# Peptides against a protein of PDB entry 3QIS: the designs that were tried, part 340

Target 1, 334 residues: chain A of PDB entry 3QIS
Amino acid sequence: PSLELSRREFVFENVKFRQLQKEKFQISNNGQVPCHFSFIPKLNDSQYCKPWLRAEPFEGYLEPNETVDISLDVYVSKDSVTILNSGEDKIEDILVLHLDRGKDYFLTISGNYLPSCFGTSLEALCRMKRPIREVPVTKLIDLEEDSFLEKEKSLLQMVPLDEGASERPLQVPKEIWLLVDHLFKYACHQEDLFQTPGMQEELQQIIDCLDTSIPETIPGSNHSVAEALLIFLEALPEPVICYELYQRCLDSAYDPRICRQVISQLPRCHRNVFRYLMAFLRELLKFSEYNSVNANMIATLFTSLLLRPPPNLMARQTPSDRQRAIQFLLGFLL

## One batch from the design tools (peptide; made by RFdiffusion4, then SolubleMPNN)

Design b2_p29_7_s3 (from b2_p29_7, 14 letters changed)
Fold by OpenDDE base, seed 4:
Structure b2_p29_7_s3 (fold): chain B 334 residues (1-334), chain A 29 residues (1-29)
Amino acid sequence: as target 1 above (334 residues)
Amino acid sequence: SEEERKKKLEEKLKKMEEAVKERLEEFEE
């Protein structure tokens, strides 16, 4: 069996977080026998492609003279955004299109990724005084390394942050402030806030606005801004409540005094983001008669985002653990 | 100018830091 491929080289320019790109090509059975095709892993790979790439269809059957269109879809989710932001991974791959009892056909995937504040650590974002798209990639790496070192120093209580330094970190990421300050000003009376989904086009505009500072003001509805905040919190590599404190939050869930002590042990940027979010959510709850938002809904929603189980415990989270996690947040909302 | 843009950014960040500080103080009370 043999195939003819219309194209073998694919370039995905300006790949962004949550923005689907598609490139299509055709494969044709130019043989006289039916053939089965599939994308196969390379010798050392478990998957036929990187997590941000897919082929559709990834396998199929072709009669003689039959042609099929294959879509190569590039989509950067929360699962790939962090490693692409750091430059640990890149928009490069090689696909192996295998023909049963035939030869392999190699496809080259290339392109460039545009960094996002989504999937960047709170520590790095607190050091980032410019939009991420204005920061050279080399400096993003340095900011992540410095952020890790300062997190560790903060957890160890070894070095007081010099609050007087011209290079001092922001108290919270500017992106969090932009989202939450907008919600404080414009969304406290918004009915069904955090219950009504945003518009996908507006979400993309909000992400681009945070990454570039263009436009100067956040675009979109209050619902889209609210959902962008949820997406931001979900995409954090380290949740607002650091994984190291997860179990202590659960253990303290019914003691408000111990809960406050646990939060005081967060790294400064995480602690500030937590308190700033709780201040906003408390303000939102004061307007419950107008917005129909209640503490149980908010606590349930934000618990999964702010108080994520460590990766090694995710599969072991009990209903009791979830209820304790919700109770922990309720102690800051009520 | 680039200097005007830098100054505008510094002023925006200062306003942000002040606003965040106020909200954090309100939460601690």
Scores: peptide ipSAE 0.391, ipTM 0.891, DockQ to the pose 0.653
Fold by OpenDDE base, seed 5:
Structure b2_p29_7_s3 (fold): chain B 334 residues (1-334), chain A 29 residues (1-29)
Amino acid sequence: as target 1 above (334 residues)
Amino acid sequence: SEEERKKKLEEKLKKMEEAVKERLEEFEE
């Protein structure tokens, strides 16, 4: 069996977080026998492609002289954004199109990724006084490394933050401030806030706006700005409540004093973001008659974003753990 | 100018830090 491929080299330029790109090619059975094709993992790989790439269809059958279109879809989700932002991963892959009883065909995937504030750590963003697209990639790496070291130092209480350093971190990421300040100003009376989805085009505009500028106003509807905040929180590599404190939050869920003590142990940027978000959500709840937002809805929604189980515990999360996590957050909303 | 852009950025960041501080203080009360 043999295949003819219309293209073997694919370039995905300016790949962005949550922006789907597609490239198509054709495969044709130029043989005299039916062919089964599949994308297969390379030796030592578990998957046929990187997490941000997909082939559709990834397998199929071709009669003699039959042709099929294959779509190569590039989509950077929350699961791939962090490693692409850091440059740990890149828009480069090799796909192996296997032909049963035939040969392998190699497809080269290349391109470039444009870093996003989405999927960047709170610590790195607090150090980032410019839009991420204005920060050299080398400096992004340094900011992430430095941010990790400061997180550890802060948790260990080893070194007081040198208040005199010309490079004092922001109290919260400017991106969080931009989103939340917008919502404070314009969305407290917005009916069904956090319940109505945003528009995908507006979400992309908001992401691009935050990645490239410090705007006076965020573009899009209040619903899109609200959803962008949710997406931002979901995409954080480390949740607002650090994984190390997850169990303590659950254990303290019914003691508001212990809950406050647990939050006080967060790294400064995480603690500030948490408190700033709670201040906003409390303000939003004052307008419940206008916005139809209630504490249980907000706590349920934000708990999954702010208080994520550590990856090693995700599979073990009980309904009781979820209820404790919600109760923990409720103690800051009420 | 680049200097004017830098100054404008610093002013924006300062305003942000002040606003965040106020909201954090309101939450601690």
Scores: peptide ipSAE 0.411, ipTM 0.897, DockQ to the pose 0.739
Fold by OpenDDE base, seed 1:
Structure b2_p29_7_s3 (fold): chain B 334 residues (1-334), chain A 29 residues (1-29)
Amino acid sequence: as target 1 above (334 residues)
Amino acid sequence: SEEERKKKLEEKLKKMEEAVKERLEEFEE
C-alpha cells in the first residue's frame, strides 16, 4: 500500500489561548489495494500528538484511488496554556501517519504562540504593570522566576515587601481588577449572572483585550465578562487558595475564626485576590432579588475554581470534602 | 508621546490601586 499526501509541513502562526486554528491536507490511496491509515505515537510517547493538537480523522480506510481530507486542529486549553506561556513547550510537533503493512509518513508541525495573561501566575501578573503582549519574552521568564522565589519567601517569612520600591507589585493583577471592577459597575443587576454562558466570540475579544491593552471598558456582555473571570480562575497554574492550604480549609470549614486565619496565611497576591473576589461576590449577593444569584450557587461554582484539590488528591475527593470546601466559602459569603 | 503614554499608565495603575485598597479595607474583618 502507498499514500500520496498533498502537504507534509504545517505552520500555525499566532496561536492564542482558546482560539482554534485548522490546517487541512489530503491523503490519496495511489496504490492498488485498500489501506488502513492511523496516526501513531512516536517511540516513548503515549499519544500520537501533543495535547494542543488533534488530527481528524485520526484513522480510516481508503479504497484504491480514494481521497480523504484530514484536519489538523490546534487548540490551546487551560491544560497547555501555562507551559506555552513559559516557553517550556512550543508549537512544534511531528506526527507519524502509519499505513498498515506500508510506510510511515512524517508531518512537521510548527508555529508561534502568543502569551496570555490567562494561565499566568498571580505573582507574575502582580509584577506585570503592562499588558502581557507588551512584555518582552525574556522579561516574562524573569517575572516567573522572581514570582516563584517571592512566593517561597512569603510562605517561609512574613517579611513585608518594602512598599517604597518603584518595582512594588500590584495588590491584585490588573486583569482581575479589570474583570471584577467591570462586574461591580455593570453586572450586579444582571439576571442569571454566572448561570448564562457568554458568547465565544466575545470571550475571545475579552482575552485579546486583556492580553494587549488596559481598556477603559471591557468589550462584550456581562455574561461574557463573568465567564471570562471563571476561565481566568480556572486557567491559573495555582488556584487562588494555594494547594498547601487546601486541607486546612477543609478542616476549618465549620470554624469561621480558623477559616480567616487560614486565608491570612496565603501569599499577599493570593490573599488580596481572594478578599477582592469575596467583596465582589458579597456585593453581588446584595442584589439577589434582581440577579437571581444565591450564596449556595456562588459557593458551589467558585469552590471548584478557588479551592481546587492538589493534583495528588483530585482522584480521592470525597463528597464530604466537597461539602466542606463549599462550607468554607459560604463562611465568607454570608 | 511615549512619556505621555507612560504617565497615563501610571495614573491608571494608581486609580486601580486606590480602588482595590478601598474594597479590601471594606472587607477587613
Scores: peptide ipSAE 0.409, ipTM 0.895, DockQ to the pose 0.690
Fold by OpenDDE base, seed 3:
Structure b2_p29_7_s3 (fold): chain B 334 residues (1-334), chain A 29 residues (1-29)
Amino acid sequence: as target 1 above (334 residues)
Amino acid sequence: SEEERKKKLEEKLKKMEEAVKERLEEFEE
């Protein structure tokens, strides 16, 4: 059996968070026998491709002289954005197209990724007084490392070493302020806020706007700005409530005084973001007669984003744990 | 100018920090 491939080299330029790119090629059975093809893992790999790449179809049959179009889809989700922002991973891969009882055909994937404030840590963003696209990649790496060390020092109650960061970090990321300040000003009377989805095109414009500028106004509908806030919180590598405090939040869920003490132990930027979000959500709930938003809906929605179970506990989360997590947030909304 | 852009950024960041501070103080009361 043999295949002919129309192309073997693919370049994905300017890959961005949540922006789908597609490249297509054809495979043809130029042999005299039916062929089964499949994308297979390389030696020591568990998957045929990196998490941000997909082939469609990834397997199939070709009769003699049959041709199939294959799409290579590049999509950076919340699951890949952090490692691409740091440069730990890159838009590079090799695909192995296997022909049963035949040859292997190698496809080369290359390209470049454009960093996003989405999927960047709160600590790093508090140090970024410029749009992320204006920050040199080398400095992004340094800011992430320094931010990790500061987080760990804060959680361990270690004395902040006055490491000569000549500039005081922001109290909250400018991106969070931009999103939440917009919602405070324009969305408190918006009916079905956080219940109506945003427009995908507007979401991409908001992301690109936050990555490249510090706008006076965020583009798009209030629904798109609200969903962009949810996407931002979901894409955080470390949730607003750090994983180390997850169990303590559940254990304190029915004691408002202990809940406040647990929040006070968050790293400064995480604590400030939490309090700032709760202040906004309390304000939004004052207008419940206009916006049809209630505390139970908001607590349920934001609990999944702010108080995520650690990866090792995610599969073990009980309905009781979920209810305690919701109750923890309700104590800050009521 | 680049200097004017820098100044506008600093003024915007200052207003942000003041607004965030006010909201954080209101939450602690």
Scores: peptide ipSAE 0.408, ipTM 0.896, DockQ to the pose 0.744

Design b2_p29_7_s4 (from b2_p29_7, 12 letters changed)
Fold by OpenDDE base, seed 5:
Structure b2_p29_7_s4 (fold): chain B 334 residues (1-334), chain A 29 residues (1-29)
Amino acid sequence: as target 1 above (334 residues)
Amino acid sequence: SAEEEEKKREEKLEEMEKRVEEMLEKFEE
């Protein structure tokens, strides 16, 4: 069996967080026998492609002289954004299109990724006074490394950072402030806030706006700005409540004094973001008659974003653990 | 100008610092 491929090299330029790109090619059975094709993992790989790439269809059957269109879909989700922002991963892959009883066909995927404030650590963003697209990639790496070291020093209660040469970090990421301050100014009376989804085009505009500028106003509806905040929190590599404190939050969920003590042990940026969000959400709850927002809804929504189970415990999360996590957050909203 | 844009960004970050501080104070109340 043999295949003819219309294209073998694919370039995905300016790949962005949550922006789907598609490239199509044709495969044709130019043989005299039916062909089964599949994308297969390379030796030592578990998957046929990187997490941000998909082939559709990834397998199929072709009669003699039959042709099928294959879509190569590039989509950077929350699961791939962090490793692409750091440059640990890149928009480069090799796909192996296997033909049963035939040969392998190699497809080269290349391109460039444009960094996003989405999927960047709170620590790195607090050090970033410029839009992320204005920060050299080398400096992003340094900011992430330094941010990790600061997180560790903060958690270990080690000696105060030598206040010397580095610019004072922001109390919270400017991106969080831009989102929350917009919602505080314009969305407190917005009916169904955090319940109505945003528009995908507006979400992309908001992401691009936050990645490229410090705007006077965020574009899009209040619903899109609200959803962008949720997406931002969901995409954080480390949740606002660090994984190390997850169990302590659950254990303290019914003691408000212990809950406050647990939050006080967060790294400064995480603690500030948590407090800032809780203060905003408490203000939002004062307008419940207008916005239809209640504490149980907010606690349920934000708990999954702010108080994520560590990856090793995700499979073990009980309904009781979820209820404790919600109760923990409720103690800051009420 | 690029200098005027940078100045506007600095002013915006100063606004941020103030408004974040005011919001953080509301958490402690």
Scores: peptide ipSAE 0.547, ipTM 0.938, DockQ to the pose 0.849
Fold by OpenDDE base, seed 1:
Structure b2_p29_7_s4 (fold): chain B 334 residues (1-334), chain A 29 residues (1-29)
Amino acid sequence: as target 1 above (334 residues)
Amino acid sequence: SAEEEEKKREEKLEEMEKRVEEMLEKFEE
């Protein structure tokens, strides 16, 4: 069996968070026998491609002289955004198209990724007074490394980081402020806020706006701005409540005094973001007659975003742990 | 101009600092 491929090299320019790109090519059976094709893992890989790449179809049969179109889909989710922002991973892969009893055909995937404030640490964003697309990539790497070291020092020493850095960090990321301040100004009376999904096109515009500018007004509906806040919180490499405090939050869930003490032990940026979000959500709850938002709904929604189980405990989360996590947040909303 | 845009961004960050502080104060109440 043999195949003819219309193309073997693919370039995905300007790949962005949550923006699907597609490249197509054709496979033709130029042999005299039916053949089965499949994308196969390389040696030592578990998958035929990186998590941000997909082939469709990834397998199939071709009769003699039959042709099939294959789509290569590039999509950066929350699971790939952080490693692409840091440059730990890149838009590069090699696909192996295997022909049963035939040859292997290699496809080269390349491209460039454009960094996003989505999937960037709270610590790095607090040091970022410019839109992320205006920050040199080298400085992004330095900001992530410095942010990690400062967080570690803050956790170990309980000493206020001596603000000896030439520029005072922001109290919260400007991107969080832009989203929350918009919702506070325009969405407190929005019916079904956080219950109605946003529009995908508006979400992309909001992401691009936050990555490239400091806007006067965020584009899109209140629902899209609200969903963008949820996506932002979900994409954080570390949740607003640091993994180290997860169990202590559960253990304190029924003692409001201990809950406040646990939050006081968060790194400054995480603590400020938590307090800022809770203040906003409490204000939003005053308008429950207009927005149909209640404390139980908000606590249930935001618990999974703000108080994530550590990766080693994710598979072991009990219904009791989830209820304690919800109760912990309820103590800040009521 | 680029200078006018940078000034406008600084004014926006000053607005941010004030409005964030006002919200953080509401958390302590």
Scores: peptide ipSAE 0.536, ipTM 0.935, DockQ to the pose 0.822
Fold by OpenDDE base, seed 2:
Structure b2_p29_7_s4 (fold): chain B 334 residues (1-334), chain A 29 residues (1-29)
Amino acid sequence: as target 1 above (334 residues)
Amino acid sequence: SAEEEEKKREEKLEEMEKRVEEMLEKFEE
């Protein structure tokens, strides 16, 4: 069997979070026999491609002189955004197109990723007074390392480092403030807030706006701004309530005094974000007659975002654990 | 100008710090 490929090199320029890019190529059976093709893993890989890449179709049969179009789809989800922001992974891969009883054909994938405030740690964002696209990638790496060390010191209750001449971190990320302050100003009377989905085009505009600027106003509907806040919280590499405190939140869920003590043990940026969000959501609940938002709905929605089980416990989460997690947040909304 | 844009960003961050503090105070009430 033999194949002809219309293209073997693919470049994905300016790959962004949640923005689908597609490149197409043709494969043709230029042999005299039917052939089966498949994308196969390289030696020691479990998958034929990286998590942000997909081939469609990834396998098939071709009759002699048959041609099929293959789409290479690049999509950075919440599962790949953090490793691409840090530069731990890159928009580079090699695909192996295998022909049964034939040859291997190599496809080269390359490109560049544009960092996003989505999928960046709260600690790094608190140190970032400029839009992320204005920050050199080398400085992003340094900010993540410094942020990790500061988080560990905070969790260990080490004495706050003296206010050395380093620029004072923001109390909360500017991106969270921009989203929440917009919702506070313009969305408190919005009917069905957090219940109506945003527009995908507006969501992309909001993400690009937060990555590239400090706007006076966020573009899009209140529904799109509200959904952008949910996407931001979902994309965090570590949830607003750190994984280390997850079990203690569940254990304290029916004691409001212990719940407040658990939150006081969060790293400064995480604690401030939690308090800021709870203050906003309490204010939003005062307008329940206009926005149709209630405490049970908000607690249920935000619990999955703010109080995520550690990855090792995710498969073991009981209905009782979910109810305790909801009850923990309800104690801050009521 | 680039200087006017930077000044506008600084003023926006000062507005942020104030409004975040006002919201954090409301959490303690």
Scores: peptide ipSAE 0.501, ipTM 0.924, DockQ to the pose 0.817
Fold by OpenDDE base, seed 3:
Structure b2_p29_7_s4 (fold): chain B 334 residues (1-334), chain A 29 residues (1-29)
Amino acid sequence: as target 1 above (334 residues)
Amino acid sequence: SAEEEEKKREEKLEEMEKRVEEMLEKFEE
C-alpha cells in the first residue's frame, strides 16, 4: 500500500488563545489495494499530537484512487494557554501518518504563539503595568518565576524579601479591573447578565484588546464582557482561591468569621482579586430586580471558577463538597 | 503622540488604583 500527500509541512502563524486555525491537505491512495490510515503516537508519546492540535479525520479507509481531505486544527484552550504563554511549549509538532502494512509519513507542524493575559498568573499580571504583548518574552518568564516564589513565601507566612522590584505591584491585574469596572459602570441593569452567552467574535476582540492595550472602553456587549471575565477566571493557572486553601474553605463554609480568616491568608494579589470580585458581585445583587441575578446563581457560577478543587481531588468531589463550596461564597454575597 | 498615550495609560492606572481601593473598602464594611 502507498499514499500520496498533497502537503507535509504546515505553518501556523500568530496563534492566539481561543482562535481556531485550520490547514488542510489531501491524502490519495495511489496503490492497487484498499488502505487503512491513522495518526499514531511517536515512540514514548501517549498521543499522536500535542493538546492544542487535532487531525480530522484522524483515521480512515481509502479505496484505490480514493482521496480524503484532512484538516489540521490548531486551538489553544485553557488547558494549553499557560505553557504556551511561558514558552515551556511551542507551536511545533511532528505527526506520524501510519499506513497499515505500509510506510509512515511524517508531517511537520511549526508556527508562533502570541502571549495572552488569559492563562497568566495573577501575581505576574499584578507586575505588568503594560499590555502583555508589549512585555518581552524573557521578562514574562522572569515575572512568572518571581510570582511563583512570592506566592509560596506568602502561603508559608515567610517574611517578604524586599527584592528590589523598583515598582509597586498593582493591587489587582489591570485586565480584571478593566472587565469588572466596565460591568460595574454599564451592566448593573443588564437583564440576564452571566446567564446569556457572549458572541464569539466579540470575545476574541475583548481578548485581543486586553492583550494589546489599556482601553478606555472594552468593545462588545455586556454579555460578552461578562463571559470574558468568566473565561479569564477559568483560564488562570492558579485559581483566585489557591488550591492549598480549598479544603479550609470547605471546612469553614458555615462560619463567616473563619471564612474571612481563610481569605486573609491568600497571597496579596489573590486576596485583593477575591475581595474586589465579591464587592462587585454584592453591588450587582442590589440591582437583582433589573438584571435577574440572584445570590444562588452567582455563587453556583463563581464557585466553579474561584474555588476549584485541586486536580488530585477533582474526581472525588462529593455533592456535599460542592454545596459547602457554594455556601462559602454565599457568605460573601449575602 | 506616544508620550500622550503613555500619559493616558498612567492616568488610567491612577483611576484604577483609586477605584480598586474604594471597592476593597466596601468589602470590609
Scores: peptide ipSAE 0.515, ipTM 0.929, DockQ to the pose 0.843

